# Peptides against a protein of PDB entry 4QMF: the designs that were tried, part 124

Target 1, 175 residues: chain A of PDB entry 4QMF
Amino acid sequence: ESSFMTLFPKYRESYLKTIWNDVTRALDKHNIACVLDLVEGSMTVKTTRKTYDPAIILKARDLIKLLARSVPFPQAVKILQDDMACDVIKIGNFVTNKERFVKRRQRLVGPNGNTLKALELLTKCYILVQGNTVSAMGPFKGLKEVRRVVEDCMKNIHPIYHIKELMIKRELAKR

## One batch from the design tools (peptide; made by RFdiffusion4, then SolubleMPNN)

Design b2_p24_5_s1 (from b2_p24_5, 8 letters changed)
Fold by OpenDDE base, seed 1:
Structure b2_p24_5_s1 (fold): chain B 175 residues (1-175), chain A 24 residues (1-24)
Amino acid sequence: as target 1 above (175 residues)
Amino acid sequence: SKEDEELLKKAIEELEKELEEEKK
């Protein structure tokens, strides 16, 4: 039997408490057990003797990982679907200067969130920029593209350039 | 740039329209 645990920040505690019954119900459908430890500040998922699909525990692992990074439950729970993958991209280590970090992170979002929305549309991914991480959910190909754009943005390559490239590729694929 | 922002906005509008059509 397999078990995975993730820590969550203190500010996430209240939300996790409110949705944990929903998490439990979602995982019960797959016979995955889960525990919310408010003292340690952790979430745990584990297989049971009744777990039929051995691979579902990895998706459960990803679920709690996403929840820890502020992804809302209605979105995060979609990770349990077969065709859905996720990635948590650490962006805090690319730039040492805090102000520069904030500026580059903001470029991912753009004016009125339009840059992020465009990237989501082009990659067919859900993307959440939060703190020192970017969480993404979607097809593997899209996730790979998201990671490239996010990391390049932190390396001072503006997302618009990638968006333009993705738009061109999209048009070519329609032929 | 302002030009890029305008292009991006237009692109988003177009993409959103396509998504709505796909939902039909």
Scores: peptide ipSAE 0.089, ipTM 0.701, DockQ to the pose 0.042
Fold by OpenDDE base, seed 5:
Structure b2_p24_5_s1 (fold): chain B 175 residues (1-175), chain A 24 residues (1-24)
Amino acid sequence: as target 1 above (175 residues)
Amino acid sequence: SKEDEELLKKAIEELEKELEEEKK
C-alpha cells in the first residue's frame, strides 16, 4: 500500500473542511482513501486493497498538493483525468528583496490579469499565482512553457517577450 | 477561437503599452 501526505497553511483550513466530502467522494470512485488532519494541518491519500489502478495514487498525491496551494476543488479534481498533468512552481527563492519579488510576481498576472489570461490561452493551461508558488494544470507541453515563462519572469525577463513568441508560433501552426 | 484571438491581440497591445511605461 502507498501513502502520500502534504501539509497545508492555516488559512486553507476552513475551505478544505468545506470541500473534503467532495474530495472523499471523488477518490472513493478509485478506491483511494483520504484523511484530513486539522490538528497537524495535513492531507493524506492512501491506496486500499481495492485500488485497481496503481497510477491513480500519484494523481491523488497531485490533487492534495494542488489543494494545499489554493487551487479550488472544481479545478484541482480535474487532475484525476488521464490527460491532465500539473506543476507547482516555487518562485520564492529567485530574489531576496521582497519588493522586487512582489513586482516580478505581479508581472505574471499583469494589468487586469491580462498576462495570466494570455499565458493560459497560449499554453492551454490553468494557472494560479498564489504566495510563493505558481500552480498550473494542463498538457505537458503547455506546462513546460508555463514553467519557462514563470521562472524567466522571476529572473527579470518580462513575460510579454514569451507571449509574443508563443503567439507567433500559434499563428504559424494554423497555416 | 476567433474570439480568443481577438482577446489575445488586445491583451498583447495593452501589455506592450505597459512595458513601454515601465521602461520610462
Scores: peptide ipSAE 0.158, ipTM 0.786, DockQ to the pose 0.698
Fold by OpenDDE base, seed 2:
Structure b2_p24_5_s1 (fold): chain B 175 residues (1-175), chain A 24 residues (1-24)
Amino acid sequence: as target 1 above (175 residues)
Amino acid sequence: SKEDEELLKKAIEELEKELEEEKK
């Protein structure tokens, strides 16, 4: 039997409390047990004797990881689907200067969220920029592209250059 | 879709404008 635990920040507690029954119900369908520990500030998922698919525990692990990083439940729960993957990209260690970090992180979102929307459309991913991480959900190929754009953005390559590249690739793929 | 393409093109134009403004 396997078990995974993730910590969540205090500001996430209220939301997690409100949706935990939904988390439990979603995981129960797969015979995965879960625990919300408000004292420790942790979420735990574990297999049971009734767990049929051993791989589902890894998806449950990803679910609580996403929830800890402010992904809303209706989106995060999609990770339990076979065709859905996710990535949590740590962006906080690319830049030491706080102002520079904030500026580059904001570039991922862009004016009116247009950069993020464009990236989501091109990669077919859901993307959430929050704190020191970017959470993404979608097809593996799309996730790889998201990580490239996000990391390069933190390395001072503006996302517009990648968006243009992705647009060109998209046009070339059309038949 | 065609609608998505138009949205993407508009987004690129806006982003290019912002990039130029940042270079000032």
Scores: peptide ipSAE 0.166, ipTM 0.790, DockQ to the pose 0.693
Fold by OpenDDE base, seed 4:
Structure b2_p24_5_s1 (fold): chain B 175 residues (1-175), chain A 24 residues (1-24)
Amino acid sequence: as target 1 above (175 residues)
Amino acid sequence: SKEDEELLKKAIEELEKELEEEKK
């Protein structure tokens, strides 16, 4: 039997409490047990004797990881689908200067969220920029592209350069 | 979709404009 646990920040507690019954129901379909520990501030998923698909526990692990990083349940639960992958990109360690960090993180979002929307469309991913992480969900190829753009942005390469490149590639692929 | 393509084009144009302004 396999189990995975993730911690979540205190500010996430209220939301997790409200959706935990939905989490339980979603995982019950796969015979995965789950526990929300409000004292420790943790979520746990575990296989049971009735778990049929041994790989589903890894998706359950990813589910609680995404939930801990502020991804809303209706989006996060899609990770249980076979064709969905995810990535949680840590961005907090690229820059020590707080102001520089905030500026570079904001570039990922852009004015009115246009940069983020463009990146989501081009990569066919869901992307959430929150705190010291960027959470992404989508096809594996798209996730690789997202990680590249995000990490390069934190290394002071503006996302627009990657977006332009992706646009060109997209147009060429349509021909 | 065609709508998405137009949105992307507009977004890129806006981002390019902002990038040029930031460089100055």
Scores: peptide ipSAE 0.163, ipTM 0.787, DockQ to the pose 0.661

Design b2_p24_5_s2 (from b2_p24_5, 9 letters changed)
Fold by OpenDDE base, seed 3:
Structure b2_p24_5_s2 (fold): chain B 175 residues (1-175), chain A 24 residues (1-24)
Amino acid sequence: as target 1 above (175 residues)
Amino acid sequence: SAEDEELLKKAIEELEKELKKELE
């Protein structure tokens, strides 16, 4: 039996309660058990005797990790697909100055979220910037690109540089 | 820069247009 637990912040409690039946149903298809502990503020996933694929528990672990970081369920549940991967990028430790941190984090999003949208399109990833983390879902190649852009942004390299690079690569691939 | 933002906007619009075509 394998088990994984993740804590979630208090502000996620109400949402998690509303979608937990859906989480349970999704994991039941794979014979993975799950528990929402509102007292501790935790989510747990665990294998059962009926769990056939031992690797699915790792995806279940990723599911609750994503949910804890504010990824909505309809998106997060896609992690259970074989071709879907995810990454949770910690961005809070790159800059000590709060104002500088906020400014650089905002660059990832851009005006009306357009920078983030462009990055999502170019990498074929879903990307969510929340608090001190960036959550991403998609193909491995795209995830690597996202991590590079995100970390470089926190190191004061503007995302537009990478976006232009990705656009050029995209155009070359189409020709 | 303002110029870069405008270029990015145009790029996004084009990408969105292409995506719509792919979904048709």
Scores: peptide ipSAE 0.082, ipTM 0.703, DockQ to the pose 0.042
Fold by OpenDDE base, seed 5:
Structure b2_p24_5_s2 (fold): chain B 175 residues (1-175), chain A 24 residues (1-24)
Amino acid sequence: as target 1 above (175 residues)
Amino acid sequence: SAEDEELLKKAIEELEKELKKELE
């Protein structure tokens, strides 16, 4: 028997309640049990005696992790697919100054979200910047690139540098 | 896609402009 639990912020409670039946249905297909605990503010996933694929519990773990970090269900549920991976990048510990943190985090999004959109296109990932974390979903290679750009941004390397680099690499790959 | 490439080019131009403003 395997079980995983994650806590979620209070502001996510209403949304999670709304979509929890959909979560249950998605996990039932794999015979994974799940519990939403509104008192503790937690989500739990658990294998059952009917769970066939032992690896699916790890994907279920990732699902609730993503949901806790504000990823919407229609996107988060894609993690149950075999070819989909995810990463939750902690960004809150790179700088101690709150103003510098906010400024650098904003650079990841950019004007009108164009920086984020460019990164998503170049890495073929979904990317969500929320609070002290950046959540990403996609191929492993793309996720590695996202983490590099995100961490470097928090280290005061502007994302535009990496975007230009990725553009060049993309052009070279087409040849 | 060609559309994505155009979007990327425009995004880069905009980002470069914003970066310049930030450095001023």
Scores: peptide ipSAE 0.133, ipTM 0.771, DockQ to the pose 0.646; fails the geometry check
Fold by OpenDDE base, seed 2:
Structure b2_p24_5_s2 (fold): chain B 175 residues (1-175), chain A 24 residues (1-24)
Amino acid sequence: as target 1 above (175 residues)
Amino acid sequence: SAEDEELLKKAIEELEKELKKELE
């Protein structure tokens, strides 16, 4: 039997406690067991003897990974769908200067969240910028595009350039 | 959708303005 564990930050504890019954119910449909350890600050998912699909445990792993990175449950639980993939992009190691890091991270969101909204629409992904990570959910092609834009942004390439590129590609695909 | 296209166009216009300010 397979199991996966992820740690979560202390500030996430209250929320996770609130939604854990919903997590349990969602995973029970697939005969996946789960444990919330408040002492260690961890979430664990496990296959059981009744688990039919061996691949579902990987999706369960992704679920707790997303929850640990502040993705809300109603969105995170969609990872259990066959057509949904996810990516957690670490952005904290691209620049050492804290002010520069914050500035570049803010560019991903943009004024009034317009940059983020544009990226979500163009890639057909859900995107959450939080702390030292960017979490994304959607089709594999879209996720690859999100990762490119996010990493390039941290490398001082403004997201607007990629947004324009994606707009052009979208128009070409309609023809 | 047509609504999404309009939202995207407006977002791009605003982002272009912000980019110009940032590069000055």
Scores: peptide ipSAE 0.132, ipTM 0.771, DockQ to the pose 0.708
Fold by OpenDDE base, seed 4:
Structure b2_p24_5_s2 (fold): chain B 175 residues (1-175), chain A 24 residues (1-24)
Amino acid sequence: as target 1 above (175 residues)
Amino acid sequence: SAEDEELLKKAIEELEKELKKELE
């Protein structure tokens, strides 16, 4: 049997408590067991004797990882679908200056969230910027593009450059 | 920058229009 555990921040506890029955129900369909430990602040998923697909445990691992990083359950649970992948990009280590970090992180979102929206549209991904991480869900190709844009942004390459590039590529692909 | 924001807005607007047409 395989198991995976993920820690979650204290501010996430209340929400996780409210949706944990839904998590349990979703994982039960795949015969994956799960535990919410409020004392430790952790989520655990485990295979059981009845687990049919051994690969589903990896998706369950990803589910709790996404939930720990503030992805809402209705979105996070989509990770259990075969065609859905995810990536949690750590952005907190690119710069030491807090103000610079905040500014660059804000560039990912942009005015009224339009930068993020454009990136989501172009990559066909869901993207959530929260704290020191960016969580993304979608096709592998899209996820690769998201990671590039996110990391480059933290390296002081403005997202608009990549958005323009992606738009051009999209137009060319239609020809 | 202000220039970047303007370019982004225009790009997004165009993208949204195109996507809307594709989904109709």
Scores: peptide ipSAE 0.076, ipTM 0.687, DockQ to the pose 0.045; fails the geometry check

Design b2_p24_5_s3 (from b2_p24_5, 10 letters changed)
Fold by OpenDDE base, seed 5:
Structure b2_p24_5_s3 (fold): chain B 175 residues (1-175), chain A 24 residues (1-24)
Amino acid sequence: as target 1 above (175 residues)
Amino acid sequence: SAMDEELLKEAIEQLEKELEEELE
């Protein structure tokens, strides 16, 4: 039997309690057991003797990882689909200066969230910027593009440069 | 979709404007 555990921050506790029955129901369809430990502040998923697909446990692992990083359940649960992948990009290690970090992170979102929306449209991904991580869900190729833009942004390359590049590529692909 | 393309164009225009304002 395989099991995976992830810790979640305290501010997510109330939300996770609210949706945990839905998590349980979604995982029960695959005979994956799950536990919410409010004392430790952890989520655990594990295979059972009735688990048919051994690969689904890895998707269950990704589900709790996404939930821990503030992805809402209706979006996070889509990870259980075969064609859906995810990535949790750590952005906190690129810049030591907190002010620089905040400024660069804000560039990913942009005014009125337009930068983020543009990236989501161009990559066909869901993207959530939260704390020291960026969570993304979508096709594998799109996720690679998201990671490149996010990491370069933390390296002081403005996302607009990549957005323009992606637009050009998209236009060329239509021809 | 056509709607997405229009939204994307508008977003880019706004971002370019914002970038220019940051440089000024």
Scores: peptide ipSAE 0.087, ipTM 0.703, DockQ to the pose 0.622; fails the geometry check
Fold by OpenDDE base, seed 4:
Structure b2_p24_5_s3 (fold): chain B 175 residues (1-175), chain A 24 residues (1-24)
Amino acid sequence: as target 1 above (175 residues)
Amino acid sequence: SAMDEELLKEAIEQLEKELEEELE
């Protein structure tokens, strides 16, 4: 039997309480048990004797990880699909200066979220910039690209350069 | 730059259109 636990910040508690029945239902389909501990501020997933696919516990682990990082349930639950992967990219440790951090993080989003939208389109990923992490969901290839762009952005390489590159690659692939 | 923003916007619009067409 396998078990995974993740902590969540206090500001997520209300939301998680609201959607936990849905989480339970989604995981029950795979015979994965789950527990929301409001005292500790944790989510736990575990296999049961009825779990058919032992690998599904890893997806359940990813589910609670995504939920802890503010990904909405309707999006996060898609991680249980076989063709869906995710990545939680820590961005808070690239820059010590808070103002610089905020500026670089904002570059990922861009004016009216256009930069982020472009990146999502080009990588075929869902991307959420929240706090000290960027959560992404999508195909492995796309996730690799997202991580590159995100990390480079925190290293002071503007996302627009990668977006332009991805656009060119996309156009070439259509031929 | 402002120019880059406009170009990006146009690119996004085109990408969205293309993706929509691919899904149909």
Scores: peptide ipSAE 0.042, ipTM 0.648, DockQ to the pose 0.042
Fold by OpenDDE base, seed 2:
Structure b2_p24_5_s3 (fold): chain B 175 residues (1-175), chain A 24 residues (1-24)
Amino acid sequence: as target 1 above (175 residues)
Amino acid sequence: SAMDEELLKEAIEQLEKELEEELE
């Protein structure tokens, strides 16, 4: 049997408690067991004797990883679909200066969330900027693009340049 | 969709303006 565990921040505890029955129900459909440990602050997923698809445990692992990084359940649970992948991009180590970090992270979101929305539309991904990570869900090609834009942003390359590039590529693909 | 494209164009124009202001 295979199992995976992830820790979650204390501020996520209340939310995770409220949705854990839904998590359990979603995973039960695939015969994956799950445990929420409030003492340790961890989530665990496990295969059972009834687990048919051995690959589903990896998706379950991704599910709890996404939940730990503040992705809401209705979105995170989509990871169990065959055509859905995810990426958790660590952004906290690119910049040592806290003010600079916050500024660059804010550029990913942009005014009124317009930058983030543009990136989501162009990459066909869901993107959540939270804390020291950016979580993304979507097709592999889109995820690769998101990671590039996010990391470059932390390296002081403004997302607008990539957005323009993606727009051009999109127009060319329609021809 | 055509609507999404128009929204994206408008967003880009706004972002370009903000970028120019930030670089000044």
Scores: peptide ipSAE 0.081, ipTM 0.702, DockQ to the pose 0.625; fails the geometry check
Fold by OpenDDE base, seed 3:
Structure b2_p24_5_s3 (fold): chain B 175 residues (1-175), chain A 24 residues (1-24)
Amino acid sequence: as target 1 above (175 residues)
Amino acid sequence: SAMDEELLKEAIEQLEKELEEELE
C-alpha cells in the first residue's frame, strides 16, 4: 500500500471542504482512497487492495499537490488523465527583495493576465501564479517551456522574449 | 517602465488575437 500526504494552507480549507466529495468520487474511479484532515490541514491519498494501476497513485499525489497550491478542482482533476503532466515551480527563492519579487512575479501575469494567457496558449499549458509557486499542467514539452520562462522571469528576463521565441518556433513548425 | 509595459501589453494582445484566430 502506497500513501502520500500534502499539507495545505489555512486559506484553502473552506474550498477544499467544498470540493472534497468531488475529489473522492474522482479517485474512487481508480480505487484510490483519500482523506481530508482539517485538524492537521492535510490531504492524503492511498492505494487500496482494489487499485489496479499502481501508477495512478502518483497522479493522485500530484492532484492533492495541485489542490494545495490553489489550483481549482476542475482543472486539477485533469492530472488523472494519462497525457497530462504537472509542475510546481518554486519562485520564492530567486530574489530576496520583496518588492523585486512582486514585480517579477507580476510580469509573469502581465496586464489583465495577458502575458500568462499568451504563455498558456503557446505552451498548451494551464498556468497558475500563486504566492511563492507557479503551478502548470500540460504536455511535458510545454511544461519545460513554462519552467524556463518562469525561472528566467524571476532572474529578470522578461517573458516577452520567450513569447516571441515561442511564436517563431510555432511558425516554423507549420512549414 | 510604464511605457514599456504598455507597449508590451499591446504586443501581447496582438499575439493573443492571432493565436486565438489560429485555434478557431
Scores: peptide ipSAE 0.054, ipTM 0.645, DockQ to the pose 0.049

Design b2_p24_5_s4 (from b2_p24_5 with E4D E9K L12I M15L E17K E24K)
Fold by OpenDDE base, seed 1:
Structure b2_p24_5_s4 (fold): chain B 175 residues (1-175), chain A 24 residues (1-24)
Amino acid sequence: as target 1 above (175 residues)
Amino acid sequence: SEEDEELLKKAIEELEKELEEEEK
């Protein structure tokens, strides 16, 4: 039997408490057990003797990982679907200067969130920029593209350049 | 640039329209 645990920040506690029954119900369908530890500030998922699909525990692991990074439950729970993958991209280590970090992170979002929306549309991914991480959910190909754009943005390559490239590729694929 | 922002906005509008059509 397999078990995975993730820590969550204190500010996430109240939300996790409110949705934990929903998490439990979602995982019960797959015979995965889960525990919310408010003292430690952790979430745990584990297989049971009734777990039929051995791979589902990895998706459960990803679920709690996403929840810990502020992804809302209605979106995060989609990770349990077979065709859905996720990535949590750490962006806090690319730039030491706080102001530069904030500026580059903001470029991912753009004016009125338009840059992020364009990237989501082009990659067919859900993307959440939060703190020192970017969480993404979608097809593997799209996730790979998201990671490239996000990391390059933190390396001072503006997302617009990638968006333009992705737009061109999209048009070519329609032929 | 402002030009890039306008292009991006147009792109978003087009993509949103395509998504709406695919959801029909």
Scores: peptide ipSAE 0.082, ipTM 0.695, DockQ to the pose 0.042
Fold by OpenDDE base, seed 4:
Structure b2_p24_5_s4 (fold): chain B 175 residues (1-175), chain A 24 residues (1-24)
Amino acid sequence: as target 1 above (175 residues)
Amino acid sequence: SEEDEELLKKAIEELEKELEEEEK
């Protein structure tokens, strides 16, 4: 039997309480047990004797990881689909200066969220910039591209350069 | 979709303008 646990920040508690029945129902379909511990501030997923697919526990692990990082349940639950992958990119350790960090993180979003929206469209990923992490969901190829753009942005390479490159590649692929 | 392509083009144009302003 396999189990995974993740901690979540206090500000996420209220939301997690409201959606936990939905989490339970979604995981029950796969015979995965789950526990929300409000005292510890943790979520746990565990295989049961009735778990048929041994790989589903890894997706359940990813589900609670995404939920802990503020991904809403209707989006996060899609991770249980076979064709969906995810990545949680830690961005807080690239820059020590807080102001520089905030500025670079904001570049990922851009004015009116246009940078983020463009990146989502080009990579076919869902992307959420929150705190010290960027959460992404989508095809593996797209996730690889997202990670590159995000990490490079934190290294002071503006996302627009990657976006232009991705657009050119997209246009060439349509021919 | 064609709509997405148009949105992307507009977004890039806006981003390019902002980048030019930041570089000055």
Scores: peptide ipSAE 0.160, ipTM 0.778, DockQ to the pose 0.663; fails the geometry check
Fold by OpenDDE base, seed 2:
Structure b2_p24_5_s4 (fold): chain B 175 residues (1-175), chain A 24 residues (1-24)
Amino acid sequence: as target 1 above (175 residues)
Amino acid sequence: SEEDEELLKKAIEELEKELEEEEK
């Protein structure tokens, strides 16, 4: 039997309390047990004797990881689907200067969120920029592209250059 | 879709404008 635990920040507690029954119900369908520990500030998922698919525990692990990073439940729960993957990209260690970090992180979102929307459309991913991480959900190929754009953005390559590249690739793929 | 393509083109235009403003 396998078990995974993730910590969540205090500001996430209220939301997690409100959706935890939904988390429990979603995981119960797969015979995965879960625990919300408000004292420790943790979420735990574990297999049971009734767990049929041993791989589902890894998806449950990803679910609580996403929830800890402010992904809303209706989106995060999609990770339990076979065709859905996710990535949590740590962006906080690329830049030491706080102002520079904030500026580059904001570039991922862009004016009116247009950069993020464009990237989501091109990669077919859901993307959430929050704190020191970017959470993404979608097809593996799309996730790889998201990580490239996000990391390069933190390395001072503006997302527009990658968006243009992805647009060209998209046009070339059309038949 | 055509709608998505239009949205992407508009987004690129806005981003290019933003980049120009950052470079001045």
Scores: peptide ipSAE 0.165, ipTM 0.782, DockQ to the pose 0.713
Fold by OpenDDE base, seed 5:
Parts: C-alpha cells; structure tokens; sequence
Structure b2_p24_5_s4 (fold): chain B 175 residues (1-175), chain A 24 residues (1-24)
C-alpha cells in the first residue's frame, strides 16, 4: 500500500473542510482513501486493497498538493483525468528583496490579469499565482512553457517577450 | 477560437503599452 501526505497552511483549513466530502467522493471512485487532519494541518491519500489502477495514487498525491496551494476543488479534481498534468513552481527563492519579489510576481498577473490570461490561452493551461508558488494544470508541453516563463519572470525577463514568441509560434502552426 | 484570438491580440496590445510606460 502507498500513502502520500501534504501539509496545508492554516488559511486553507475552512475551505478544505467545506470541500472534503467532495474530495472523498472523487477518490472513492478509484478506491483511494483520504484523510483530512485538522490538528496537524495535513491531507493524506492512500491506496486500499481495492485500488485497481496503481497510477491513480500519484494523481491523488497531485490533487492534495494542488489543494494545499489554493487551487479550487473543481479545477484541482481534473488532475484525476488521464490527459491532465500539473506543476507547482516555487518562486520564492529567486530574489531576496521582498519588494522586488512582489513586483516580479505581479508581472506574471499583469494589468487586469491580461498577462496570466494570455499565458493560459497560449499554453492551454490553468495557472494560479499564489504566495510563493505558481500552480499550473494542462498538457506537458504547455506546462514546460509555463515554467520557463514563470522562472524567467522571476529572473527579471518580462513575460511579454515569451508571450510574443508563443503567439508567433501559434500563428505559424495555424498555417 | 476566433474569440480567443481577438482577446489575445487585445491583451498583447495592452501589455505592450504597459511595458512602454514602465520603460519611461
């Protein structure tokens, strides 16, 4: 039997309590057991003797990881689909200056969320910027592109450069 | 979709303007 556990920040507790029955139901379809520990502040998923697909436990691991990083359940649960992958990109260690960090993180979102929306469209990914992480869900190719843009942004390469490049590539692919 | 393309183009235009303003 396999088991995975992730910690979640205190501010997620109320939300996780609200959706945990839905998490349980979604995982029950795959005979994966789950536990929400409010004292420790953790989520656990584990296989059972009835678990048929050995790969589903890894997706369950990803589910609780995404939930811990503020991805809402209706989006996070899509990770259980075969064609869906995810990535959690740590952005907090690229710069030591807090003000610089905030500025660069804001560039990922952009005015009116336009930068983020553009990236989502071009990569066919869902992207959530929260705290010291960026969570993304989508195809592997798209996820690789997202990680590149996010990390480069934290290294002071403005996302607009990559957006323009991706747009050109998209137009060429339509020919 | 065509709608997405239009939204994307508009977003890029706005981002370019923002970048130009930041570079001033």
Amino acid sequence: as target 1 above (175 residues)
Amino acid sequence: SEEDEELLKKAIEELEKELEEEEK
Scores: peptide ipSAE 0.151, ipTM 0.774, DockQ to the pose 0.643

